# Peptides against a protein of PDB entry 3V4O, part 59

Target 1, 234 residues: chain A of PDB entry 3V4O
Amino acid sequence: DQPLAKDKVALLIGNMNYREHPKLKAPLVDVYELTNLLRQLDFKVVSLLDLTEYEMRNAVDEFLLLLDKGVYGLLYYAGHGYENFGNSFMVPVDAPNPYRSENCLCVQNILKLMQEKETGLNVFLLDMCRKRNDYDDTIPILDALKVTANIVFGYATCQGAEAFEIQHSGLANGIFMKFLKDRLLEDKKITVLLDEVAEDMGKCHLTKGKQALEIRSSLSEKRALTDPIQGTEY

## One batch from the design tools (peptide; aimed at target 1 M128)

Design b2_p28_3_s3 (made by RFdiffusion4, then SolubleMPNN; from b2_p28_3, 13 letters changed)
Fold by OpenDDE base, seed 4:
Structure b2_p28_3_s3 (fold): chain B 234 residues (1-234), chain A 28 residues (1-28)
Amino acid sequence: as target 1 above (234 residues)
Amino acid sequence: DEKKKKEEELKKKEEEEEEEAKKKLQAK
């Protein structure tokens, strides 16, 4: 049977104009291109750039209000980030230097809240570094996750590694989006799609040995971003 | 001969662009 989504909602965040950290360029282009692609897939897309901590938290709260039983939720983030003890932290543009967990948004906490909404699919696309932040020794205590078997993480890089962009004078994608955009519209199980993106990225000479896509999933059904919305004509 | 020359020039240009891009990599 063809899986159906009750609705499809995406939150895209691109942080580039950091106050106390190196400025980025790719998130502008990446968010723009991903917005257009997800709209073609009938996602309701909220795209935001250069969010403070307060604004990021509010954006996530508003995103969660759009989620409900059977809804497909997708969170994309491009910007500075880090990973401590398997927890991913998104860095707001007003984060201090050095930043700590209390200044950042924990992705796994967002996942917990998404599970409470009984979503049909939870997709995280994290285009950020995954290096350990040595200035943060906090061990987060996370609430136990439910077994929902509908979770997909696409990391732009492997654990402990960096994600890259190209600093051209003109507009350019980050490495992850460069390959993701070419396959995102394909009618394939999302984990299969990301695996193909990983292979394409693996052929890139620029980032060979420096950046590799990692997929972490617990997805028991053949769900795709192309899945029709319930009650719509298809 | 002209086709081969154009292909070689294109390949060279792509290699130069790749080397330039490699120097401009920035970690997020």
Scores: peptide ipSAE 0.381, ipTM 0.754, DockQ to the pose 0.396
OpenDDE base, seeds 1, 2, 3, 5: peptide ipSAE 0.354, 0.369, 0.391, 0.378; ipTM 0.748, 0.744, 0.762, 0.749; seeds 2, 3, 5 fail the geometry check

Design b2_p28_3_s4 (made by RFdiffusion4, then SolubleMPNN; from b2_p28_3, 14 letters changed)
Fold by OpenDDE base, seed 3:
Structure b2_p28_3_s4 (fold): chain B 234 residues (1-234), chain A 28 residues (1-28)
Amino acid sequence: as target 1 above (234 residues)
Amino acid sequence: KEKKEKEEKEKEKKKKEEEEAKKVLQAK
């Protein structure tokens, strides 16, 4: 039997206009295009740009309120970020220089809260750098995650590496979104879809040896972003 | 013939745009 979603909800965050860090351009275009694609997949999409720490925390809290048993939750982030000790941190636009974990949002903490909602699928698409922040020596003590076997991470780059955007005089996607958008509507298991995106990105001469997609998943069921919503006659 | 020429021109244009885009990658 085809898996069904109780509902499908996405939070998209694009941070560009940093106060104390280099400004970005791609998140604007990437969030816009991803919003349109996810709406075609019948996601309820909340898209936000240039969030402060307070606003990001509030957006995540509101997103979590929309999650429930069997709901598909997708979090996309484009902006500055870092990874320390396997924990991913999203950087708000008002973060100080240097930023620390206390100024940022930990993705794994969000995952924990999503698991408490008994979601049907948890997808994280993280279009940010994964370099270590040497100015942050905090080792976050995370509570043990539940074994829910419904988790997919799509990292725009490999561990310890950078994610890139194309600086052009015009509007351009980030590297990750450039390839993701071409396959996102395909009716495939989400991990298979991302694997194909990884292959497409690997053929790009721009980022060869600089950026590679990493998939981290514990997904025991054939879940796709195209899965129908329960109770909807299509 | 015209459709194939248009597809080839679009591929060539896309390839040139990708080559020009090679020049400036910004790390996030």
Scores: peptide ipSAE 0.335, ipTM 0.724, DockQ to the pose 0.360
OpenDDE base, seeds 1, 2, 4, 5: peptide ipSAE 0.324, 0.332, 0.284, 0.330; ipTM 0.714, 0.720, 0.673, 0.715; seed 5 fails the geometry check

Design b2_p28_4 (made by RFdiffusion4)
Pose (drawn by RFdiffusion4):
Structure b2_p28_4 (pose): chain A 234 residues (1-234), chain P 28 residues (1-28)
Amino acid sequence: as target 1 above (234 residues)
Amino acid sequence: AESEEEFEKYLKAYSEGKFMDKNNATLS
């Protein structure tokens, strides 16, 4: 009755040195921090910075190859992003200005590929803005996803809103990771854990009225990032 | 008003065949 994971795998990407868009600073320290925490939780973690579109596609293909039945899969992205018609896109460092959906990675398409591997848990922590891209002409009409009841999204901000880091950030985490890092080791269902992070973030004066954590979850089973890996000793 | 404009833009893009790439997240 203890939920188990066949394996625990994560892909972490922090994009900062944009060629044609404002540069960011905090993704480096955010990725460094989550890498350490997830390694403490026995995840196999690939952590990468300043990825072009090509490198981002390759990183996600490698991550998909590590996924199989019952595996917990987690994707964390810190950098520029946008959201059109409910679909979230991650923007690579080589994105032109303006850019469209073909220059970016669609998170929903990644989730579809993960479900095909029959993963036991799918977690997306998207630490990016979620405003419309006015230059993105295109429409989704993506296939409906299967009902796997194991999907959790932890958006650093609400749809149509911005996610933030501290100006001239230096050593400071961005807002999402500042609060996520204090809770991630808790032995609680990931949905509940993210809800506590949402409450902690609500006390932050800097972001009142402009950034709030959004949890979207269909996870029915009580799965946690601390769940033991099957066949190891707990 | 904004929802109506977005719905009109969606229908125009649908009729002009401007569909996004469904494989835009992978090399495979």

Design b2_p28_4_s1 (made by RFdiffusion4, then SolubleMPNN; from b2_p28_4, 15 letters changed)
Fold by OpenDDE base, seed 5:
Structure b2_p28_4_s1 (fold): chain B 234 residues (1-234), chain A 28 residues (1-28)
Amino acid sequence: as target 1 above (234 residues)
Amino acid sequence: SEEKELEERRKKALEEGLIWDPNNATLK
């Protein structure tokens, strides 16, 4: 009855110091705080900041090596990004101006690779803009995804090129992380949890009309980040 | 080289589940 994870692995990426694009500040604190929370949930967490394209690709490859049948995989990204034709692209710090798809990492492609590992749950938390990149007219052609019914996307959408930030105790938190951190440890289905976060963001006068959370999911089981890990592998 | 050193640090951070900052070494 209680869903079990074979293991729980998370990769957190925060890009701030872009070479050819506006610099960000929130990812530093957001990655740190999310790391601590996920570790409390018994996730094996790798957190990286300011990755080049080469480093991002390597990080994803290493992340995929930690995935296996029944493993919960979580990818968090905070930084610049864009969305073309339903595909989300994470922008490395060394991306040129303008950047194109070949300079970036496609999230849906990562999902495809995760599905090949027969993971138990695939969670993507993307704190990035989702505007169309007018400088990239290439239509990405991706292989068809498997029907696994274990996918959750949380898109923290921003209106501009830069993510909005809120100062708290002298440190800047991203808007998404501000609300996510208050609920992340709750023992709830992940889609329910994110829905509550979305409601919190929508009710706050500081975020209403400025930044919203979109949830896209295909999750047929009551999977939660709090689900216990079966056995002891490590 | 500097690039080689950073790559090795990244690799270690990935293996140990650390927070890696290229500009400020390891964060905890």
Scores: peptide ipSAE 0.028, ipTM 0.487, DockQ to the pose 0.018
OpenDDE base, seeds 1, 2, 3, 4: peptide ipSAE 0.019, 0.022, 0.024, 0.015; ipTM 0.438, 0.374, 0.469, 0.389; seed 1 fails the geometry check

Design b2_p28_4_s2 (made by RFdiffusion4, then SolubleMPNN; from b2_p28_4, 18 letters changed)
Fold by OpenDDE base, seed 1:
Structure b2_p28_4_s2 (fold): chain B 234 residues (1-234), chain A 28 residues (1-28)
Amino acid sequence: as target 1 above (234 residues)
Amino acid sequence: SEEEELEKRRKEALEKGLIWNPNNATLK
């Protein structure tokens, strides 16, 4: 009855030192802390900072190679981003100003590729701006996604690019990570866990009305990040 | 088979040392 993962793989990307866009600070600490937490959950974690377009595409390719049937895949991104026509785009540090979709990585495209791997769970945690990019009038034509019941999106939405940070124990976390890290190790269905994180964010006077967590999910099984890995690989 | 090929690729990827790398050396 206990759900099992064939393996657990996570790709964490934190972009801060943009060449032609405002610098960010929180991704450094957020990626570090999330890395440690996911390792406690037996995830194989790839954590990278300040990636160019070339490096980001390579990282995603390597991440996809780790995915297989029944594998739990988690993608975390902290940095600049935008959303046009229902598609979310992660912005590399070397993106031009203004940037366009051709300079960025489309999250939905990555999801499509993950689905082709027949993964057991696909989790996206995106801490980025999701405003429309008025400088990009290109309408991406993406292939239709397969209908699967194993997708979870957590969108951290805020009014500005890392305009709000919370100091905790001498560390400056992004708002999303501040609340996520308190619950990430709980043995709960991932959607339930994220819902509780959303509630915590809503109750905090520092974040209320300033940042929220949006959850989109098709997950129909009781899958948790704490689910054990079947067998041993090494 | 397709599954065998995927498993092969997974093993190869794991051997590349895809771990925490703040200097991004893994991709260089």
Scores: peptide ipSAE 0.034, ipTM 0.505, DockQ to the pose 0.018
OpenDDE base, seeds 2, 3, 4, 5: peptide ipSAE 0.020, 0.021, 0.029, 0.031; ipTM 0.461, 0.545, 0.478, 0.534; seeds 2, 4 fail the geometry check

Design b2_p28_4_s3 (made by RFdiffusion4, then SolubleMPNN; from b2_p28_4, 17 letters changed)
Fold by OpenDDE base, seed 4:
Structure b2_p28_4_s3 (fold): chain B 234 residues (1-234), chain A 28 residues (1-28)
Amino acid sequence: as target 1 above (234 residues)
Amino acid sequence: SEEEEERKRREEALKKGLYWDPNNSTLK
């Protein structure tokens, strides 16, 4: 009865040293923190920092090659981004100013490709701005997504152009990661886990009204990041 | 087992295609 993963693969991207946009600090620490946590969960983790458009596209392509039927896939992104018409765009470090959709990676397109792999679970953790990009008037063509009921989005949203950062142990951490790290190893359905993270963020005086976690999911099974990998001892 | 071999293949793919050098923070 315990759900099993065929395998667990995660791609973590942290963009901070932008060429034409404000530099960020939190992605560095957040990627390291999340890497260590996911490895404890037996994820195969690829962590990358400061990727150009070309490098990001290649990383995503390689990530997709690792996905297969029943595999748990997790994509984490921390950096600049925007959202137009419900589509989220990750901004590479070499993106021009202003950036447009052709310069960025669309998360929903990645999801479509993940669905084609018949993954067991698709988790997106996006620590990025979701502000509308007025310089991008492209109306995306919505591709038909399969109804797989195995999708979880965690959107860490903040007010303003830049993500809020807090100092923790001498390092600047993103607010989302601050609370996520406290619960990520818990054996709970991923949506329940993220919901608790959202509650923690909402109760914190330092973050209340400044940054929140939005959860968007279609998950019909009790899938957890702690689910054991099929064929392994647990 | 077949499952173990599949996992191994994925791990090898990670090493080949996606490698982060902590010193450079870039894809190698």
Scores: peptide ipSAE 0.026, ipTM 0.560, DockQ to the pose 0.016
OpenDDE base, seeds 1, 2, 3, 5: peptide ipSAE 0.023, 0.022, 0.020, 0.017; ipTM 0.602, 0.547, 0.532, 0.495; seeds 1, 3 fail the geometry check

Design b2_p28_4_s4 (made by RFdiffusion4, then SolubleMPNN; from b2_p28_4, 16 letters changed)
Fold by OpenDDE base, seed 4:
Structure b2_p28_4_s4 (fold): chain B 234 residues (1-234), chain A 28 residues (1-28)
Amino acid sequence: as target 1 above (234 residues)
Amino acid sequence: SEEEELEKKREEALKKGLIWDPNNATLK
């Protein structure tokens, strides 16, 4: 009854040093922490920082090449972003000011491509702003997603809210990663795990009214990040 | 087949060294 993954692959992107937008600090530490945790979960991890549009697109393409039938795919992004008409956009470091969808990467488009790989699980963890971009009225026309029931989205902020980052003189974890890292290694269904993270965030006075975790999922199987890889012994 | 082609691409990607090596601690 134990679900098995053919393989487990993660792409982690942290954008901080934007050319035309405010600099961020948390993505560096967050990507580092998450990398170490996912490695403990036997993920094959590609971690990248400060990607231009060209580099981000290439990274996603290479990530997709690592996916296959039954593979667990996880995409983590920390940086600037926005959400228009239900589509989430990740902002590269070389994006202009203001940026438009043509300058950014659409998460839902990536999901579509992941579905074509017949993955066993698709997890998106997005630590970015989700407010509307008033400078972009483009409505992307995407193909209908397949009914795979293996999709999980974790948004570090609710729709319409801006991401909250703890401002310190030094480097520190973002709010989302602060709570996520405490539970990520638990052997639980990924949606249950994220729900617990959301509860932890909600109980913290430091995050109350500033940031909340939103979970959107279609997951019919009890898939966990701790699921073993087929044919492997550890 | 489509499945074989996909597997071939996956193997090729793995050989490119895209996976972060814990011994190198390289993020990019």
Scores: peptide ipSAE 0.024, ipTM 0.558, DockQ to the pose 0.018
OpenDDE base, seeds 1, 2, 3, 5: peptide ipSAE 0.019, 0.020, 0.017, 0.022; ipTM 0.497, 0.456, 0.501, 0.443; seed 3 fails the geometry check

Design b2_p28_5 (made by RFdiffusion4)
Pose (drawn by RFdiffusion4):
Order: structure tokens, then C-alpha cells, then sequence
Structure b2_p28_5 (pose): chain A 234 residues (1-234), chain P 28 residues (1-28)
């Protein structure tokens, strides 16, 4: 009755040095922090910075190969992003200005590939803005996903809104990780854990009225990032 | 993700944009 994971795998990406878009600072420290915390939770973690589109697609293919039945899969992205018609896109460092969906990675397509591997848990922590891209002409018409009841999204901000880091950030985490880092080790269902992070973030004066954590979840089973790996000793 | 700018930085950026619009009108 203790939910178990076949394995725990994560892919973390922080993009900062954009060629044609404002540069970011905090993704480095955000990725460094989440890598440490997830390693403490026995995840196998691949952590990468400043990825071009080509490198991003390769990194996700490698991550997909590590996924199999019952595996917990987690993707964290910190950098520029956008959201058109409910689909979230991650923007690589080599994105032209302006850019369209073909220059970017669609998170929903990644989720579809993860479900094909029959993972036991799918977690997306998207630490990026979610405004429209006016230059993105295209339409989704993506296939409906299977109902696997094991998907959790922790968006650093609401749809049509911005996610933030501190100006000239230096050593400071961005807003999402500032609050996520204090809760991530808790032995609670990931949905509940993210809800507590949403409450902590609500006390932050800098972001009132402009950034709020959004949890979207269909996870029915009480799964946590602290769940033991099957066949190891707990 | 974007940097959370201060009010002073936003006001300076708006003033610089207004000055640029005035220079374009003078050139036209």
C-alpha cells in the first residue's frame, strides 16, 4: 500500500544566454538547487544549461529513453516560454526574433511521448512565462491524451501571465524555486506539496498580482517524489 | 521567465522610448 516507483528520472533545463531575447540569470542557480534536492530523493538527474533547439530535442530524447513502465518522470524548465491556445512552449537559446512554434519544444508533445512509455508518474515544473506569442500563426489540433490519471503540472505562473526572477539576480533563486526548494523534500503527495508552495508564494510581496503558482493535476494515486524505488530497501 | 524590474527602471525605459519617438517625428 506504499506507492512505489520503478525508477525516478528527471530532466532539468535552464536557459539564460539567449542570442536574440533578453538574457536571464537565475536559471543556473534554480537548476543547481533542484538537482541537489532531487538527488537527495534518489532521482537520476540530467541537468543542462543554455540549450539550443537541437540540444533541447536531444536532451528530451535521452530522457524519454530512460522512461519505462512505472517510472516516475519529471521535467523542470527554467527560461523563456510562451503559451498559445493552452499549449506551453519552451524557447531555446538560439530562437530567432520573432520565433514560432517550430523553433520551440511543445510540452504537451513530450507528455504524449512519456505516456507511451507507461510511466507511473509525470511531473512538469514549468518556470517560465505563459503569455501568447503573437507571431505564432499555427494551431495545435493535437490528439487527445490518454487518461492515465498520473499527470501533475506545477506552473510557476498562470496562463497569460509572467514568471519572475529577481532583477540582477546574482545568487537569488527565481520566485518559483525560492519557494519550491523549502518544500520539495516533504513526504507528501506531489499535488499537496505544490499546493503548500502556492500558499507560501502568495505571501511574497514582490509578486502579488502578477505571478501565482498554478497546479494542474489528474493524479489520483497518492504518489510522492519521496516514494521508494521498487526492490530497494526502505 | 523574465526579470522583475523596479519601478525606476520601467520609468527610465518609458522616458527613453518617448525621446526616440520625438526624434523620429523631427526627422520626418
Amino acid sequence: as target 1 above (234 residues)
Amino acid sequence: MVELKSEETLEEEEEEEEEEEEEEEEEE

Design b2_p28_5_s1 (made by RFdiffusion4, then SolubleMPNN; from b2_p28_5, 11 letters changed)
Fold by OpenDDE base, seed 5:
Structure b2_p28_5_s1 (fold): chain B 234 residues (1-234), chain A 28 residues (1-28)
Amino acid sequence: as target 1 above (234 residues)
Amino acid sequence: MVELKSEEELKKEKEEEERKEREKEKLA
């Protein structure tokens, strides 16, 4: 049986105009390109730029309200970030320098909340650095995740590494988005799609030995971003 | 996400960081 989504909802966040951190360029273009692609895939897309901590939390809360049983949820983030002890933190534009976990949004906490919604698929596309933040000694006590077998992480980089943006011909893209956009519309299992993106990225001479896509999944079914929405006669 | 810098730029930044660390160590 072809997997069906009850609905498809995406939250895209691009942070670039940081107050206390280096400004970025790619998130603007990356969010825009991804928005257009996901709309072609019949996602309901909320795209937001330059969010404060408060605005990011509100955006996530609103996103979670759109999730329900069998809904496909996709969270994309492009910006500054860090990873401590396997926990990914998205950095708001108003984060202090140095920032700490209390100033940031933990992706794994969002995942926990998504699992409570009994979603059909949870996809995280994280275009952020995964270096440790030495100024944050907080070990988040995360409750054990449920075994939902519907989780896919696409990390733009491997653990302890940086995710890069490049500027060509006046347009800046993240390295991850540069390759993701070429395959995102393919009717393939999302993990297979991301594996192909990883191979394409691996051929990039600019980031060889500096950035590598990491795929983490527990997806037990053949789910694709192209999966039709239930009740839509195609 | 960070800007992809050239190897030369990265080397300069590293040398500057090492210089700053050495200056901190001298003040300690």
Scores: peptide ipSAE 0.388, ipTM 0.752, DockQ to the pose 0.583
OpenDDE base, seeds 1, 2, 3, 4: peptide ipSAE 0.374, 0.358, 0.388, 0.382; ipTM 0.740, 0.727, 0.751, 0.742

Design b2_p28_5_s2 (made by RFdiffusion4, then SolubleMPNN; from b2_p28_5, 10 letters changed)
Fold by OpenDDE base, seed 3:
Structure b2_p28_5_s2 (fold): chain B 234 residues (1-234), chain A 28 residues (1-28)
Amino acid sequence: as target 1 above (234 residues)
Amino acid sequence: MVELKSEEELEEERRAEEEEERRRRLAE
C-alpha cells in the first residue's frame, strides 16, 4: 500500500551572480544544502549555479529527458524571479535590465512538459520573489494543463511579496531553506511537510508580516519525498 | 530573493535616499 516512485530526479538551480541585477548570496548555500538532503532521499540530483538563459533552457530539457511515467520530479530554484498573471518566471543571470518574459523561463510551461511525461509527482520549490514585473505587460498564452492530481508548489513567499535571504556569521541562507532543511527528511505527505514548514516560518520574527510560505497543490495521493523507488525495497 | 535588512539598516537607507533626492532636487 506504500506509494512507490519509478525513480526520483531533481534539478536544482541557484542564480546569484547576475550581470545586470543585484547579486545574491544565499543560492550557493541553499543549493548545496538541498542537494545533500535530496541525495539522502535517493534523488538523482543535478545542481547548477549561475545559468544563462541558454544554459537554463538546456538544463530543463535534460531534466525532462530523465522523467518518465511514475518518476518523481522536483525542480528547485533560488534567484531572482517574478510573477505575472499567475505565471512564475525564473530569471537567468544574463537577463537584461529590465527583463521580460521572453528572457525568462516560465515554470508553468515546464509543468506542462512534465505532465506529458506522466510523472508520478511534480514538486516545485520556488525561492524567488513573486512581485509583478511592471516592465512586462505581455500576457502569455500557455497550453492547457492536464488534470493529473500530482502537483505541489512550494512558494517561498505569498503572491505579490518578496522572498528574503539573511546573512549571519558570514553565511547567507534563504529564509525558506532555513526552515525547509529541518523537515525535508520527514516521512510525511509532501503537502503536510510543507505546511509544517510554513508554521515554522510563521514563528520567525525576522520575516513576520514580510514573507509567508504558500502551498498550492493538487495531490490526490499520499506521496512523500521519502517514498521508496520501485524495485529497491524488494 | 532579496536581502533582508534590519530596521536600523532600512532606516539608514531611507535617510540616505531622502538626502540624495534632496541633493538632486537642489541641483535641478
Scores: peptide ipSAE 0.382, ipTM 0.742, DockQ to the pose 0.697
OpenDDE base, seeds 1, 2, 4, 5: peptide ipSAE 0.364, 0.363, 0.376, 0.369; ipTM 0.732, 0.731, 0.736, 0.740

Design b2_p28_5_s3 (made by RFdiffusion4, then SolubleMPNN; from b2_p28_5, 11 letters changed)
Fold by OpenDDE base, seed 3:
Structure b2_p28_5_s3 (fold): chain B 234 residues (1-234), chain A 28 residues (1-28)
Amino acid sequence: as target 1 above (234 residues)
Amino acid sequence: MVELLSEEELKKKKEEEEKKEKEEKEKE
């Protein structure tokens, strides 16, 4: 039997206009295009740009309130970020230079809270750098995650590597979104879909040897973003 | 994310950064 979603909810965050860090361009276009695609997939989409720490925390809290048992939750982030000790940190636009974990949002903490909601699927699409922040030596003590077997991470780049955007053309996507958008509507298991995106991105001469998609998943069921919502007659 | 630059653009950027560093050292 085809898996059903109770509902489908997405939070998209694009941070560009940093106060103390280099400005970005791609998050604007990437969030816009992803919003349109996810709406075609019957997601309830909240899209936000240029969030402060306070606003990001509030947005995540509001997103979590929309999650419940069997709901598909998708979090997309485009902006500056870093990874320390396997923990991913999203950087708000008002983060100081240098930024520290206390100024940032930890993705794994969000995942923990999503698991408490007994969601049907948890998808994280993280279009940010994964380099270590040498200015933050804090080892986050995270509570152990539950074994829910419904988690998918799509990292725009490999551990310790950078994620790239093209700034020369006025409407250029980030490299990750450039390839993701072409396959996102396909009726395939989400991990299979992302694997195909990885292959497409691997053929890109611009980022060969510089950026590669990493998929980290524990998904025991054939779940797709195209899965129908329970009780909806199409 | 970071800006993707061509090899030529990267070379130019590096040269500009080296020039700025020299100018800053000359001001000190």
Scores: peptide ipSAE 0.326, ipTM 0.705, DockQ to the pose 0.749
OpenDDE base, seeds 1, 2, 4, 5: peptide ipSAE 0.022, 0.020, 0.026, 0.185; ipTM 0.486, 0.478, 0.398, 0.581; seeds 1, 5 fail the geometry check

Design b2_p28_5_s4 (made by RFdiffusion4, then SolubleMPNN; from b2_p28_5, 11 letters changed)
Fold by OpenDDE base, seed 1:
Structure b2_p28_5_s4 (fold): chain B 234 residues (1-234), chain A 28 residues (1-28)
Amino acid sequence: as target 1 above (234 residues)
Amino acid sequence: MVELLSEEELEKKKEEEEKKKLEKEKEE
């Protein structure tokens, strides 16, 4: 039997106009392109740019309200970020310099809240750097995650590495989105799709040895972004 | 995310570096 989604909901956040950190260019275009693709896949998409800490927290709260049993949830983030002790932190545009965990949103905390909603699929696409933040010595004590076997992380880069954006003909794209957009509409298990994106990225001479896609998954079922929504007559 | 120089910018930079090397070799 083909897996069915009760609904499909995506939150896309692109932060580029930082107050106290280097400005980025790619998040604008990346969010736009991904929005268009996910809408073609019948996702309900909320796309937001340049969010403060307060706005990001509110956006996540609103996103969680749309999640329920069997719903596919996708969170995409493009911007500054860091990873400490296996925890990923998204940096708001009003974050201080240096930023700390208390100023940022922890992705693993969001995942915990998504699991409480009994979602059918949880996908995180994180287009941010994964270098350690030496200014943050806080070890987050996170509650143990439930075994839901429905989690997929697509990291734009490997642990301890940077994610890059490139400018071509006046437009900037993240390296991750450059390759993801070419395959996102394929009717394949999401982990298989991301693996193919990883291979495509691996052929890029610009980022060879500097950036590599990392996939973390506990997905035990054949779930795809193309899965139909329950109750839709085809 | 951090900025990566375009291929064109990288090529220009390489050409400039090669020109500088050639100029230094001529001065030596």
Scores: peptide ipSAE 0.278, ipTM 0.639, DockQ to the pose 0.394
OpenDDE base, seeds 2, 3, 4, 5: peptide ipSAE 0.031, 0.253, 0.227, 0.201; ipTM 0.482, 0.642, 0.617, 0.584; seeds 2, 4, 5 fail the geometry check

Design b2_p28_6 (made by RFdiffusion4)
Pose (drawn by RFdiffusion4):
Structure b2_p28_6 (pose): chain A 234 residues (1-234), chain P 28 residues (1-28)
Amino acid sequence: as target 1 above (234 residues)
Amino acid sequence: TYEELLEEHEEEAEKTGLESRYPVLVPK
């Protein structure tokens, strides 16, 4: 009755040195911090910075190869992003200005590929803005996803809004990780853990009225990032 | 222009102390 994971795998990407868009600073320290915390939780973690589109597609293919039945899969992205018609896109460092969906990675397409591997848990922590891209002409018409009841999204901000880090950030985490890092080791269902992070973030004066954590979840089973890996000793 | 939008974005960030992870786009 203790939920178990076949394995725990994560892919972390922090993009900062954009060629044609404002540069960011905090993704480095955000990725460094989450890597450490997830390693403490026995995840196998691939952590990468300043990825071009090509490198991002390769990184996600490698991550998909590590996924199989019952595996917990987690993707964290810190950097520029946007959201059109409910679909979230991650923007690589080589994105032109302006850019369109073909220059970016669609998070929903990644989730579809993860479900094909029959993972036991799918977690997306998207630490990026979610405003429309006016230059993105295209439409989704993506296939409906299977009902796997094991999907949790932890968006650093609401749809049509911005996610933030501290100006000239230096050593400071961005807003989402500042609060996520204090809770991530808790032995609680990931949905509940993210809800506590949403409450902590609500006390932050800098972001009132402009950034709020959004949890979207269909996870029915009580799964946590601290769940033991099957066949190891707990 | 795009340069002016970047300046406005930088000034707004200095005032608020917040750096947006928004990819500031060129005007049409």

